# Peptides against a protein of PDB entry 5OOQ: the designs that were tried, part 140

Target 1, 227 residues: chain A of PDB entry 5OOQ
Amino acid sequence: YREDVRQVVTHPANALSFLQPGRLVEISVNGKDNYGWGAVVDFAKRINKRNPSAVYTDHESYIVNVVVNTMYIDSPVNLLKPFNPTLPEGIRPAEEGEKSICAVIPITLDSIKSIGNLRLYMPKDIRASGQKETVGKSLREVNRRFPDGIPVLDPVKNMKIEDEDFLKLMKKIDVLNTKLSSNPLTNSMRLEELYGKYSRKHDLHEDMKQLKRKISESQAVIQLDDL

## One batch from the design tools (peptide; made by RFdiffusion4, then SolubleMPNN)

Design b2_p22_6_s3 (from b2_p22_6, 13 letters changed)
Fold by OpenDDE base, seed 5:
Structure b2_p22_6_s3 (fold): chain B 227 residues (1-227), chain A 22 residues (1-22)
Amino acid sequence: as target 1 above (227 residues)
Amino acid sequence: MELKFVVDEYISEEELKILTSP
């Protein structure tokens, strides 16, 4: 169920309007490299100059630049390309005991685990010397202040996702969470079942998803022009 | 360290208190 919720939340139709500069997002690249919470710099539609006919999934169709403070210090950050979400070999988060640095990395929407309800003040020129580190310090401070985790945007109340299937999913999750509080294993199994069902329904509603995407893309562009 | 953040409609009063606390 968590993955199904994530798929809906991170869909361009829903996510882009909340990816303002400074928005906190939880980052996991390829489901393996967990960078923790980072701050959005900007985003752009993914364009493949070498293969203009390349077709990307909805979740891979945008590149989000994010500041992270968990980059391994010896990562080849100089090889990062601002609009290439295919990260060079060696780009990874620091492990326990390793030193980390601040970096701006390009990610896809599929690499967003959660969207936070908090938004940092973002410097105008993040590439200027010392600016990434300033954001990094802010990220550390936020994490310190929220030891139980950074608050996540409510998909219904905040993001105004009104899809009936999604609302049903959320209700099921709420019921499961209530039950998991009594039996965590049973609730996890039920959540997976619900997510599986939702995923199948979502595939059937691809046309509606595409329409929502177009609307969201338009809204995202408007918001970017206003920033 | 002064934490600079943007106050929007998504931040609760409780969160705001946490963010403004020394």
Scores: peptide ipSAE 0.554, ipTM 0.935, DockQ to the pose 0.714
Fold by OpenDDE base, seed 3:
Structure b2_p22_6_s3 (fold): chain B 227 residues (1-227), chain A 22 residues (1-22)
Amino acid sequence: as target 1 above (227 residues)
Amino acid sequence: MELKFVVDEYISEEELKILTSP
């Protein structure tokens, strides 16, 4: 079920509007190379200059450039091509005990494990000297502040994925999660209460969304100085 | 350490407190 959710969330129709510069995303390349949480730089539609007629799957049709702070130090990062998601051999995250560096890597939507609800301030020129390291420090700080994991965007509440099949999937997951924890009867009432609260929270969420928009408009970037 | 982040509609008040806490 988690993979099914991931497929829907990372579909271009749903994901692209949330891949703003600085958006935190959890990255897993080829299902093996886990880079952890990175920050989105930008994205572009995948274009094959050599084969303009090339058809990519939806999840491979866009390239997302992300800053990661977990790149193995001896990885051949100089061989990285900004819009080539096929990573050179040797590009991998650092293992335990290995040193890591910051790097900008191009990934496909399929390499996104989750999309975070947090967005870092992204320097305008991330390729300038020291900028990726600054983002890397911010990533470390965020990870420190969220030891239980960086919050993930709610697909329904935040991303507003309202597809009926997806909603059914989410309901099934909720039922499974609740059945694992407590009696099935309390779970159905909680789901109805959750959906009823979703309806009420939709009104409150719109109010909160409006309030957060006003706050965002007034304070788009909060700079925290470590006192 | 300076942590700069964008406040948008998706961040909760609790998360904001965590991000703004020293």
Scores: peptide ipSAE 0.566, ipTM 0.938, DockQ to the pose 0.689; fails the geometry check
Fold by OpenDDE base, seed 2:
Structure b2_p22_6_s3 (fold): chain B 227 residues (1-227), chain A 22 residues (1-22)
Amino acid sequence: as target 1 above (227 residues)
Amino acid sequence: MELKFVVDEYISEEELKILTSP
């Protein structure tokens, strides 16, 4: 069921309005490469210049650039192409005992495991010398302060996902968590149904979310510095 | 260490306290 929730949460109609610069996201590329929590730089609709008619799935239709501080030091980061989520061979997180560096990587929405309720202050020019490292230090500090994990946005309360079927899914998860121990049960049929509903309403819903985001961004941002 | 973050509608008071604590 966690995957079912993830699919709904990371759908463009729901996720994009929460991917502001500095938003913390938990990153897993291809379900194998776990980079941990990173910070959003920006996002853009995926465009294939070579094949403008290319059709991507909803979860692959946007590219999110994120700062990670867990990149393996010997990864060929110079081969990274902006807005190309197909990562070169050798790009991977550092394993235990290996040295890591900060990097900006392009990922798809499908590579987002969780969206955090925390937002770092993001430098305007993340590619400037030392800026990635600054964000990396901030990420380490946040992880230190939240040893039990960075808080995740509430899909209902925060993200305002009020779809009845989604709410039913959440209730089912709660019931299962109370009755069954750690065995992940997935409801593929329910996921497909939910995905289908969101996909059909994608354009209108996305427009509404974008509008809401613009309104929210125009509001006063309170930045706090912890010294 | 200076930790700069943005306070928005999604952060709780408890989380804010954690983020502002040395």
Scores: peptide ipSAE 0.545, ipTM 0.933, DockQ to the pose 0.659
Fold by OpenDDE base, seed 1:
Structure b2_p22_6_s3 (fold): chain B 227 residues (1-227), chain A 22 residues (1-22)
Amino acid sequence: as target 1 above (227 residues)
Amino acid sequence: MELKFVVDEYISEEELKILTSP
């Protein structure tokens, strides 16, 4: 269900009006390269100069330029072309233990995981010396201030997505989340009832609590993956 | 660090406090 929500949120009809300069967006390229939160520079309709008759999907029909601060330091950033979302080989985020740099990368709407409710003040010329690094520092500061994650725009309250099917989807997610929150407790209580007889004999109360927690967490994770 | 950001209708009061704190 999370992917379904993402598809609706990142559709051009919904997303473009929120992609102002400085808007924070969470970026994942090709479903594997997670750059984390970046800042929007600008966007444009995708035009293929070599093949003007090329037809793109809705989510691939626009190119968004974003500043990221997680680019691997040895990535061939000099080969990046503005408004070309086909990234050169070697362009990737830094892994754990690797050094990162700031870069402007062109992405499609399909590479946006979420749209934040925060908007940075953007330099007028992001390509000028030191400007993208300034944005990078701001991104680090925002992440520091929001250790539990940058707030995401509410699709209904903020983005005003009022499509009936989408609202039904959101209701289903809400119901599922409610069940997920209640089920671990129910399962934990049931496990206590089932194993209470065993606990009396072996003083395994703490071990049982830990096991119950692990089981509940595992079940919750499985159910969350279905969302 | 001073954080420069744009205030719009999507930022809550709580978020503003976080963003304006030293």
Scores: peptide ipSAE 0.556, ipTM 0.937, DockQ to the pose 0.798

Design b2_p22_6_s4 (from b2_p22_6, 11 letters changed)
Fold by OpenDDE base, seed 5:
Structure b2_p22_6_s4 (fold): chain B 227 residues (1-227), chain A 22 residues (1-22)
Amino acid sequence: as target 1 above (227 residues)
Amino acid sequence: MELKFVEDEYITEEELKILRSP
């Protein structure tokens, strides 16, 4: 039921305020292409210029640009389209024994597996020559320093998700984890229902959360230098 | 290698210790 928690955590109403530049996120595209931990560059609301009336799901309604250091070297990165999360064929992580490069890829919120509690100091212009490689080196060093895994934001303590429907969802997951004897399909449907109720409620408050994000991003941030 | 992090209220003291470790 980790997926159900992920759905709530990566919902726009919760995730966007924590997708500041340099935020570490664990990336899995289409549930199969695991890029590992990347760093957020920026994000934007998804707009379909050809079909302005297109309705996206909550988790597909934003595009997050992330730096990854695990792109297969022979991937057609030149075919990447800005603000298009539909990646060209051949865009994939390097496999074992393959060489990798750094790339900026557009992803949806649905491609975020985890949100880290760490933020890298990002270069001013990530598109400048060598800048994404610098971020890539930093990502490798972070992974070295956290061999047991990069710390993940706590949904309650850090993200301050105190919504009653979310708390009920979490409690239900805990109960289900202890009672594995129940029908998995029935339990999954109930969790989806709870998530649906949560999502609908938060859709009404999305604008308020976006405003809160803008305020938090404007706050003075202390930089930690590690030599 | 110099690593620069943006400090936020979500990093624990233990995590800070790990980051400051050479």
Scores: peptide ipSAE 0.237, ipTM 0.794, DockQ to the pose 0.624
Fold by OpenDDE base, seed 1:
Parts: sequence; structure tokens; C-alpha cells
Structure b2_p22_6_s4 (fold): chain B 227 residues (1-227), chain A 22 residues (1-22)
Amino acid sequence: as target 1 above (227 residues)
Amino acid sequence: MELKFVEDEYITEEELKILRSP
């Protein structure tokens, strides 16, 4: 269900009005290269100069330039072409233990995982020396301030997506979330009652708390996979 | 660190407090 929501949110009819300079977006390229949260520079309609008659899907029909601060330091960033979302080989995010740099990359709407509530101040000339790094520092600071995740735009309240099928989808997700959130608590309470009946020992109470956490975590993971 | 951001209609008061915090 999360993918269904993402498809609607990132559709040009919904997304473009929220892709102002500095808008935070969470980026995943080709479903494998996770750059984390970046900041929008600008966007343009995709034009194929080699094949002007090329037809793109809605999600591929626009190119968004974004600043990321997670580019692998040895990536061939000099080979990046403006408004070309086909990234050169070797363009990837830094892995654990690798150093990263700031870069501007062109992505499609399909590479947007989420759109954030926040907009950074975007320098007028992002290509000027040190400007990308300034944005990169701001991105790090935002991530530091929101350790539980950067807030995402509400598709209904903020983005005003009023499509009936989408609203039904959101309602379904809400019901499922409520059901899944209530189940861990119910199971936890039942487990506490069961353990309370069998043993009043402090050690069993701690074991029960740990088990409840594991159950809640497992259910949360299942919920994430089912949505 | 001072964080430079654009205040728009989508930011909540709680988020603003976080963003304005040193």
C-alpha cells in the first residue's frame, strides 16, 4: 500500500507544485541507490533531443535536480549531465565506512520516496563554489534535529489530494494501522496477565517486557511489509 | 548551528520550534 500511495503522491499532477527550491525529498534511485533526504534545486519537463517523439510515463516525464550529501566520494560526478536521469556508471551513495560528498543529481519523479514538510533555503547559484556543501550541512543538521525521521507532507491535509480512490486507500491504511497497533498491545497485555498468573518474579517481568518488545517489533515489520 | 529554512504553510508549530532551536 505504501507504493500505491507513493505513486499517487509523486504523480506530476500532485508533486510538481510541492517541488519548490529547497523542498526536502527522500531519494531512492532505481529502487536500490538510497541517497536519503536531499533538497530540490529545480525541475523541468523531460526532453529527449535524440528522439523528440519519445513518450515517457508520467513519473518519468519530468527531471528533478536535487542536492544530496551522501554521494560516494569517488563517484564520477564530473560525468553527470544536467537533466539526464540516466546516471553514469559508478554514481552511487556512500556505503558504511565510505566518505561522502555533496552533489547535484538529476532524478525522475519515480525516484522520490517521500516529499518532506520542510524547505531549506536554496542558494541562487547552487553551482558556485561551496554552495552545495552549505546545503549539505543544512541537510545534516535537519537529520540531527529529526532523529526519528524528517516529517512528510500529509497527502490529504497538505497536498489536497481528494481523489476518491486515493481517499479509500488512505482509509484502508488507517484501519490496518489501527488494527496492527492494537494487536501488539493486546498481545502484550495478555502476555502480562499470563506471566502475572504464573510468576510474580521480577526476572519474569523483565523477560516479558523484552518479549513484548520483540513481538511489537515483529508486528511493526509485518505492518511495514503489508502496507 | 543556525538552520536557514523557508517557513511555509506546511510546517507545524512543533516543527518550527525544532527548526529554530540552536
Scores: peptide ipSAE 0.567, ipTM 0.937, DockQ to the pose 0.740
Fold by OpenDDE base, seed 2:
Structure b2_p22_6_s4 (fold): chain B 227 residues (1-227), chain A 22 residues (1-22)
Amino acid sequence: as target 1 above (227 residues)
Amino acid sequence: MELKFVEDEYITEEELKILRSP
Protein backbone atom coordinates (compact mmCIF):
# COMPACT_ATOMS: atom_id res chain seq x y z
CA TYR B 1 0.00 0.00 0.00
CA ARG B 2 2.83 2.40 0.73
CA GLU B 3 4.24 1.81 -2.71
CA ASP B 4 0.82 2.37 -4.19
CA VAL B 5 0.53 5.71 -2.45
CA ARG B 6 4.05 6.60 -3.51
CA GLN B 7 3.25 5.90 -7.12
CA VAL B 8 0.30 8.28 -7.01
CA VAL B 9 2.08 10.98 -5.04
CA THR B 10 5.16 10.94 -7.26
CA HIS B 11 3.20 10.98 -10.49
CA PRO B 12 4.03 14.17 -12.44
CA ALA B 13 0.41 15.32 -12.31
CA ASN B 14 0.65 15.48 -8.53
CA ALA B 15 4.31 15.89 -7.66
CA LEU B 16 5.60 18.61 -9.99
CA SER B 17 3.62 21.44 -8.42
CA PHE B 18 5.28 20.63 -5.10
CA LEU B 19 8.84 20.35 -6.37
CA GLN B 20 9.64 24.00 -5.81
CA PRO B 21 13.22 25.00 -5.10
CA GLY B 22 14.04 24.02 -1.55
CA ARG B 23 11.30 21.42 -1.19
CA LEU B 24 12.46 18.52 0.91
CA VAL B 25 12.22 15.09 -0.65
CA GLU B 26 13.28 11.70 0.61
CA ILE B 27 15.48 10.00 -1.94
CA SER B 28 16.10 6.37 -2.79
CA VAL B 29 17.88 5.64 -6.05
CA ASN B 30 17.30 2.26 -7.67
CA GLY B 31 15.58 1.07 -4.52
CA LYS B 32 18.91 0.59 -2.75
CA ASP B 33 20.80 3.86 -2.52
CA ASN B 34 19.13 5.80 0.26
CA TYR B 35 20.33 9.38 0.38
CA GLY B 36 17.78 10.41 2.99
CA TRP B 37 16.18 13.83 2.81
CA GLY B 38 17.43 16.21 0.17
CA ALA B 39 16.34 19.59 -1.15
CA VAL B 40 15.01 20.25 -4.63
CA VAL B 41 17.02 22.58 -6.81
CA ASP B 42 14.90 22.39 -9.92
CA PHE B 43 13.34 19.95 -12.33
CA ALA B 44 12.93 19.55 -16.06
CA LYS B 45 11.28 17.26 -18.50
CA ARG B 46 13.60 14.47 -19.50
CA ILE B 47 14.94 14.91 -23.00
CA ASN B 48 17.14 12.36 -24.65
CA LYS B 49 19.26 14.25 -27.15
CA ARG B 50 20.71 11.03 -28.51
CA ASN B 51 17.34 9.39 -28.89
CA PRO B 52 14.60 11.98 -29.22
CA SER B 53 12.08 9.21 -29.79
CA ALA B 54 12.74 7.70 -26.41
CA VAL B 55 9.56 7.12 -24.49
CA TYR B 56 9.77 7.33 -20.74
CA THR B 57 7.26 6.27 -18.17
CA ASP B 58 5.53 9.08 -16.32
CA HIS B 59 7.74 8.54 -13.29
CA GLU B 60 10.88 8.63 -15.42
CA SER B 61 9.82 11.49 -17.68
CA TYR B 62 11.17 14.23 -15.41
CA ILE B 63 14.53 14.82 -13.83
CA VAL B 64 14.74 16.47 -10.44
CA ASN B 65 18.02 17.97 -9.29
CA VAL B 66 18.39 17.62 -5.55
CA VAL B 67 20.98 18.60 -2.99
CA VAL B 68 21.94 15.73 -0.74
CA ASN B 69 24.32 15.82 2.19
CA THR B 70 24.89 12.07 2.35
CA MET B 71 27.05 11.53 -0.73
CA TYR B 72 30.03 9.29 -0.10
CA ILE B 73 33.10 11.51 0.04
CA ASP B 74 35.05 9.44 -2.48
CA SER B 75 32.21 9.29 -4.98
CA PRO B 76 33.19 10.58 -8.43
CA VAL B 77 30.93 13.63 -8.14
CA ASN B 78 32.87 15.37 -10.90
CA LEU B 79 31.32 12.90 -13.32
CA LEU B 80 27.79 13.95 -12.41
CA LYS B 81 25.96 15.58 -15.26
CA PRO B 82 22.99 17.81 -14.68
CA PHE B 83 19.77 16.28 -15.94
CA ASN B 84 21.32 12.85 -16.44
CA PRO B 85 19.68 10.49 -13.97
CA THR B 86 21.97 7.63 -15.00
CA LEU B 87 24.48 8.07 -12.24
CA PRO B 88 28.12 7.16 -12.79
CA GLU B 89 29.48 4.07 -11.14
CA GLY B 90 30.60 4.80 -7.61
CA ILE B 91 27.99 7.46 -6.95
CA ARG B 92 26.44 6.30 -3.71
CA PRO B 93 25.45 7.44 -0.26
CA ALA B 94 27.94 7.14 2.54
CA GLU B 95 27.65 4.03 4.62
CA GLU B 96 27.93 3.92 8.36
CA GLY B 97 31.34 5.18 9.41
CA GLU B 98 32.05 6.80 6.05
CA LYS B 99 32.34 10.53 5.52
CA SER B 100 29.78 12.30 3.41
CA ILE B 101 29.73 15.43 1.29
CA CYS B 102 27.09 17.61 -0.28
CA ALA B 103 26.25 17.05 -3.91
CA VAL B 104 23.62 17.88 -6.46
CA ILE B 105 22.31 14.73 -8.08
CA PRO B 106 19.75 14.30 -10.83
CA ILE B 107 17.01 11.84 -9.96
CA THR B 108 13.75 10.69 -11.48
CA LEU B 109 10.39 11.00 -9.77
CA ASP B 110 10.57 7.28 -9.18
CA SER B 111 13.49 7.90 -6.84
CA ILE B 112 11.35 10.03 -4.52
CA LYS B 113 10.16 8.09 -1.51
CA SER B 114 8.27 11.00 -0.01
CA ILE B 115 7.71 14.72 -0.44
CA GLY B 116 8.24 16.77 2.67
CA ASN B 117 6.03 19.43 4.14
CA LEU B 118 9.04 21.73 4.47
CA ARG B 119 10.79 23.97 2.00
CA LEU B 120 14.26 25.31 2.62
CA TYR B 121 15.53 28.55 1.28
CA MET B 122 17.42 27.61 -1.84
CA PRO B 123 20.33 29.79 -2.94
CA LYS B 124 19.96 31.29 -6.39
CA ASP B 125 23.27 29.87 -7.50
CA ILE B 126 23.66 26.46 -5.97
CA ARG B 127 26.82 25.91 -8.00
CA ALA B 128 28.59 28.78 -6.32
CA SER B 129 31.25 27.85 -3.84
CA GLY B 130 29.88 26.90 -0.47
CA GLN B 131 26.22 27.02 -1.43
CA LYS B 132 25.66 23.27 -1.47
CA GLU B 133 27.29 23.05 1.92
CA THR B 134 24.97 25.74 3.23
CA VAL B 135 22.00 23.70 2.10
CA GLY B 136 23.64 20.64 3.61
CA LYS B 137 23.90 22.39 6.95
CA SER B 138 20.26 23.33 6.72
CA LEU B 139 19.34 19.73 6.01
CA ARG B 140 21.25 18.61 9.07
CA GLU B 141 19.54 21.25 11.14
CA VAL B 142 16.11 20.17 9.93
CA ASN B 143 16.87 16.57 10.77
CA ARG B 144 18.03 17.67 14.21
CA ARG B 145 14.84 19.61 14.80
CA PHE B 146 12.65 16.75 13.62
CA PRO B 147 14.17 13.72 15.32
CA ASP B 148 11.02 11.68 14.77
CA GLY B 149 11.21 12.34 11.06
CA ILE B 150 10.61 15.18 8.66
CA PRO B 151 6.89 15.72 8.15
CA VAL B 152 5.50 14.44 4.87
CA LEU B 153 2.99 16.32 2.77
CA ASP B 154 -0.51 15.07 3.25
CA PRO B 155 -1.62 13.72 -0.13
CA VAL B 156 -5.21 14.76 0.49
CA LYS B 157 -5.04 17.86 2.65
CA ASN B 158 -1.94 19.42 1.15
CA MET B 159 -1.55 17.91 -2.30
CA LYS B 160 -5.30 17.99 -2.91
CA ILE B 161 -5.39 14.56 -4.44
CA GLU B 162 -9.13 14.17 -4.35
CA ASP B 163 -9.57 11.18 -6.60
CA GLU B 164 -12.25 8.96 -5.12
CA ASP B 165 -10.29 5.80 -5.66
CA PHE B 166 -7.25 7.33 -4.04
CA LEU B 167 -9.31 8.47 -1.08
CA LYS B 168 -10.63 4.97 -0.76
CA LEU B 169 -7.09 3.68 -0.90
CA MET B 170 -6.02 6.04 1.84
CA LYS B 171 -8.95 5.00 3.99
CA LYS B 172 -8.09 1.39 3.45
CA ILE B 173 -4.53 2.03 4.44
CA ASP B 174 -5.69 3.75 7.58
CA VAL B 175 -7.91 0.80 8.35
CA LEU B 176 -5.14 -1.64 7.54
CA ASN B 177 -2.66 0.18 9.66
CA THR B 178 -5.15 -0.65 12.33
CA LYS B 179 -6.17 -4.02 10.77
CA LEU B 180 -3.49 -6.02 8.76
CA SER B 181 -6.03 -8.10 6.70
CA SER B 182 -6.29 -6.25 3.32
CA ASN B 183 -5.93 -7.82 -0.19
CA PRO B 184 -2.97 -6.26 -2.14
CA LEU B 185 -4.38 -7.32 -5.52
CA THR B 186 -7.43 -5.10 -5.28
CA ASN B 187 -5.25 -2.08 -4.68
CA SER B 188 -3.09 -2.76 -7.72
CA MET B 189 -6.07 -2.76 -10.05
CA ARG B 190 -7.31 0.49 -8.62
CA LEU B 191 -3.91 2.04 -9.09
CA GLU B 192 -4.00 1.37 -12.79
CA GLU B 193 -7.25 3.25 -13.02
CA LEU B 194 -5.78 6.09 -11.02
CA TYR B 195 -2.74 6.26 -13.27
CA GLY B 196 -4.97 6.71 -16.25
CA LYS B 197 -6.65 9.69 -14.64
CA TYR B 198 -3.41 11.23 -13.51
CA SER B 199 -1.85 10.81 -16.92
CA ARG B 200 -4.65 12.81 -18.45
CA LYS B 201 -4.26 15.52 -15.86
CA HIS B 202 -0.56 15.67 -16.55
CA ASP B 203 -1.10 16.05 -20.26
CA LEU B 204 -3.45 18.94 -19.68
CA HIS B 205 -1.06 20.60 -17.31
CA GLU B 206 1.80 20.41 -19.78
CA ASP B 207 -0.41 21.72 -22.55
CA MET B 208 -1.39 24.67 -20.41
CA LYS B 209 2.20 25.39 -19.54
CA GLN B 210 3.20 25.32 -23.18
CA LEU B 211 0.32 27.58 -24.07
CA LYS B 212 1.30 30.08 -21.40
CA ARG B 213 4.83 30.13 -22.72
CA LYS B 214 3.65 30.74 -26.25
CA ILE B 215 1.44 33.57 -25.08
CA SER B 216 4.30 35.14 -23.17
CA GLU B 217 6.60 34.82 -26.14
CA SER B 218 4.04 36.39 -28.41
CA GLN B 219 3.54 39.28 -26.03
CA ALA B 220 7.26 39.83 -25.82
CA VAL B 221 7.49 40.00 -29.60
CA ILE B 222 4.65 42.51 -29.74
CA GLN B 223 6.38 44.69 -27.19
CA LEU B 224 9.57 44.61 -29.21
CA ASP B 225 7.72 45.67 -32.31
CA ASP B 226 6.13 48.55 -30.44
CA LEU B 227 9.58 49.83 -29.53
CA MET A 1 21.97 28.18 13.69
CA GLU A 2 19.36 30.24 11.95
CA LEU A 3 17.44 27.99 9.63
CA LYS A 4 16.38 29.73 6.45
CA PHE A 5 13.15 28.30 5.17
CA VAL A 6 10.21 29.33 3.04
CA GLU A 7 6.98 29.83 4.87
CA ASP A 8 4.44 28.35 2.55
CA GLU A 9 0.83 27.36 3.04
CA TYR A 10 1.68 23.76 3.83
CA ILE A 11 3.70 24.34 6.96
CA THR A 12 1.70 23.92 10.13
CA GLU A 13 1.92 26.23 13.10
CA GLU A 14 3.57 23.49 15.08
CA GLU A 15 6.18 23.00 12.40
CA LEU A 16 6.72 26.75 12.20
CA LYS A 17 7.37 26.84 15.90
CA ILE A 18 9.98 24.13 15.50
CA LEU A 19 11.55 25.84 12.51
CA ARG A 20 11.74 29.21 14.25
CA SER A 21 13.18 27.77 17.41
CA PRO A 22 16.84 28.56 17.97
Scores: peptide ipSAE 0.571, ipTM 0.941, DockQ to the pose 0.635
Fold by OpenDDE base, seed 4:
Structure b2_p22_6_s4 (fold): chain B 227 residues (1-227), chain A 22 residues (1-22)
Amino acid sequence: as target 1 above (227 residues)
Amino acid sequence: MELKFVEDEYITEEELKILRSP
């Protein structure tokens, strides 16, 4: 169901009006490379000058340039071509423990996981020296301020998607989320986390009790040696 | 750090408070 929602939200008819400069978008390239939240620079209709007859799917028919701050530092970013969503080999996000840099990458609409309700103020010339790093700092600050995740645009309330089938889908998801949130298992996972914290406290209490017993036993042995 | 952002109709008052906080 989440993928179905994503397909509707990222369709050109719905997404393009919300891809203003500075719009935050969550990026997953080809469903493999998660760059996290980036900021939209601009977008354009995909044109193949070498093959003008090329027909793209709706989700591949536009290219969105986005600033990301999670590019692996040793990625060949110099090989990136504006408005070419076919990324060179080696272009990837940094993994845990790796250093990252800021980069502008061209993506398709299909690479958008979520559209945020936040829009950064963007420099006029993002390609000027230091400008992408400024955006990168802003992205880090936003992530710091929203540790539970950057707010996502509401497809119905904000994006005004009023398709009846889509509304039915959203209602089903809401019911499922309510059931999941009301599910004793989610409460039991919180209870298990609480029980895990309590069991860690109990383990600490048992360890303290064992330590007290060992101290008492050691004192009893010292008293036996004094006898 | 001062965060420069565009205020639009999609941002809630609670989110604005977070975004304006130092």
Scores: peptide ipSAE 0.557, ipTM 0.934, DockQ to the pose 0.655

Design b2_p22_7_s1 (from b2_p22_7, 11 letters changed)
Fold by OpenDDE base, seed 2:
Structure b2_p22_7_s1 (fold): chain B 227 residues (1-227), chain A 22 residues (1-22)
Amino acid sequence: as target 1 above (227 residues)
Amino acid sequence: SELEKRIKTVIDFTEEALKSLE
């Protein structure tokens, strides 16, 4: 159910208004490379200059630049291209025992594991000498201050996501957490069922949106060709 | 430090703002 919640939370319609400079986000690239908590620099709609007709999923349609302080020191950071979320080979977080550095990486919304309810003071020019390191120090300080984890935005209370099915899902999660000891199997089954239904609905809506975009793009191309 | 002070200020402000939305 966490993945479904994440899909809703990280959808552009919900996430973008909370991706202000300095917003803390937890980053996992390709479900493998966990950079931990980083700070948002900015975001922009993804544009493919080589393929203007490229259609991206909603979760891949925006690029978010984030400062991380967990980049492996020997990563080829010089190969990073702004607003290109396809990271070069070798770009990875430092493993245990390895040294890390601060870096600005472009990620998609799909790479956001969670959105924190905290913001750092973000320098105006993050690319200026020493600025990313300053943010890195701030990140360390925040982690120190919150040893039990950085607080996450509440999808309902903070983000004001009011979709009925989503609310039902959240309610079931809450019920499961509170009644885990009494009826764990029943509650789990109900949650899984609800999760499944919601996930399917979400997928269908996503498919519809993609199709609509494709149609629109095709029409636009035709119009351009006719001119 | 000045950095810590700024961080605390931002954190406090953000938390307060978010709590007001609950």
Scores: peptide ipSAE 0.021, ipTM 0.468, DockQ to the pose 0.296
Fold by OpenDDE base, seed 1:
Structure b2_p22_7_s1 (fold): chain B 227 residues (1-227), chain A 22 residues (1-22)
Amino acid sequence: as target 1 above (227 residues)
Amino acid sequence: SELEKRIKTVIDFTEEALKSLE
């Protein structure tokens, strides 16, 4: 259901009006490259100069330029082309222990995990010297201020999505979340510990079962040899 | 144990619920 919600939220009909300069968006490129929260610079309808007749899906029909502060320092950022969502090889977020830099990357709407209910003040010329770094500092400050996560736009209350099927979907999600939260074990700080212990016991039982089978098989072979 | 059964039930429910939310 989360993916279904994301598809609706990131659809051009809903998302574009909230992609103002400075809008925070959570970014995942190609389902694997998580850049975290970035800030929108601008967006434009995707145009293929080489193939003007190219047809894109709704979620790929617009390109959003975003500032991220999690780009791997050795990424070939100089090869990035504005409004070209096909990123050069080597463009990736920094992993744990790696240094990161600020960069502007072009993404499709499909690369947006969530839209934040916050906007940064954006420089008029983000490409000017030092401007990306300024936005990067602001992003760090926002993350510091919201340790539990940046507030996400409410699709109904904030984005005013009133589609009946979507509302039904949201209600179903709420019911499921309520069921999960109402379970006393879900709220237990020891749930992970208990799960770990259970998993270990299960593994041990399976190991014992396998060993017993091996012993039985070995005994059967011995009996056959003695016959 | 009964506790293990309960834990398993909760785990199964949680995994199923998480999958349904995907």
Scores: peptide ipSAE 0.000, ipTM 0.224, DockQ to the pose 0.014
Fold by OpenDDE base, seed 4:
Structure b2_p22_7_s1 (fold): chain B 227 residues (1-227), chain A 22 residues (1-22)
Amino acid sequence: as target 1 above (227 residues)
Amino acid sequence: SELEKRIKTVIDFTEEALKSLE
């Protein structure tokens, strides 16, 4: 069922309106190479210059350029071709213990595992020196702040997917989750998860208040110095 | 300042995250 949901969510009719610059997406290329959460740069309709009559599936008909911070350091990133989702051999995420770098990779919609409910501020020119690294730092910060995972867009509430069959699917998933949660162990884990989320929400709210206070204090100091 | 911009960015992310949890 999760794959079915993914197919609907990543369909161009639903996904493209949420692939604004800076949108966080979870990336799995060919179901093998997991790059984790990246940030959308842009997207374009896939055009085959060699075969203009080429027909792509819906999920392969668009190319999304994304910044990832998990690229293996020795990957041949110089061989990456913009708007070519066929990645050169050796392009892979860093494994445990390996160093990673930031890179912009072209992916298809089919390589999107999930769409996050967060959006980064993106530099105007991501290809300029140091810009992708800046986004990479932001991605690291986001991951640090969301250790339990980045919040995912709700297909119904956020994406407003109102297809009847999809709603039925979501209801079935909800029923299954309810049944799973009816297990005392699952309920305890879910409660722990919910409590964890609540605790994190509280912590984030407190951090926000503290930051707002610091900004206000800093602005007050600046005003005093101008005075 | 660069620090203020970074703080503002964090605040914006926090607010979006909070909205996603509502």
Scores: peptide ipSAE 0.017, ipTM 0.395, DockQ to the pose 0.045
Fold by OpenDDE base, seed 3:
Structure b2_p22_7_s1 (fold): chain B 227 residues (1-227), chain A 22 residues (1-22)
Amino acid sequence: as target 1 above (227 residues)
Amino acid sequence: SELEKRIKTVIDFTEEALKSLE
């Protein structure tokens, strides 16, 4: 049943609105490589330039870039390809006794084990020298503050999966999925359109939340200066 | 630290925002 819940939570219709920059996510790649909690950089719809007609499953249809601080130090991180979730051989988390480094890795939604109820402040340019390490320090600090585990978003209370708009979207997706066997190309185009509209809606919500956050942060800074 | 303060601020905001959605 846990896997069933995960499938629902990580579905694009539910997850994308919570994948803001800095969002903490627990990462497990291929059910084997557990990177622990990382921070979302951004996400994008998966596009195959070689095969534009490629159809991906819902959970593989988006690429999420995440900062992890558990990458094995001798992993060939230089071979990582942006927006390519197929990780090179040797890319893995550090085992016990091994040293780790910070890295940005592209993952699919299917690699998200859980979505945290916390966000980190993210540098504007995560690719700049030292920035991923800064995020790594933040991740360590958060883990220190939550020794019993980082709080996870409640699927119902927080994620509002029962939201009418989400339900409508899911129903439409289901209809399209049932028709995939008849015309994959047409269904893919329709699905892309639906995801496009959904993404735009979520972008607006994200912008609103980010603005509110910035206002709150500014007020907090002012209060600190007064103390 | 400055980092700690920033993290705390984000945490507080996030928790408040989520409560408002209940």
Scores: peptide ipSAE 0.024, ipTM 0.405, DockQ to the pose 0.188; fails the geometry check

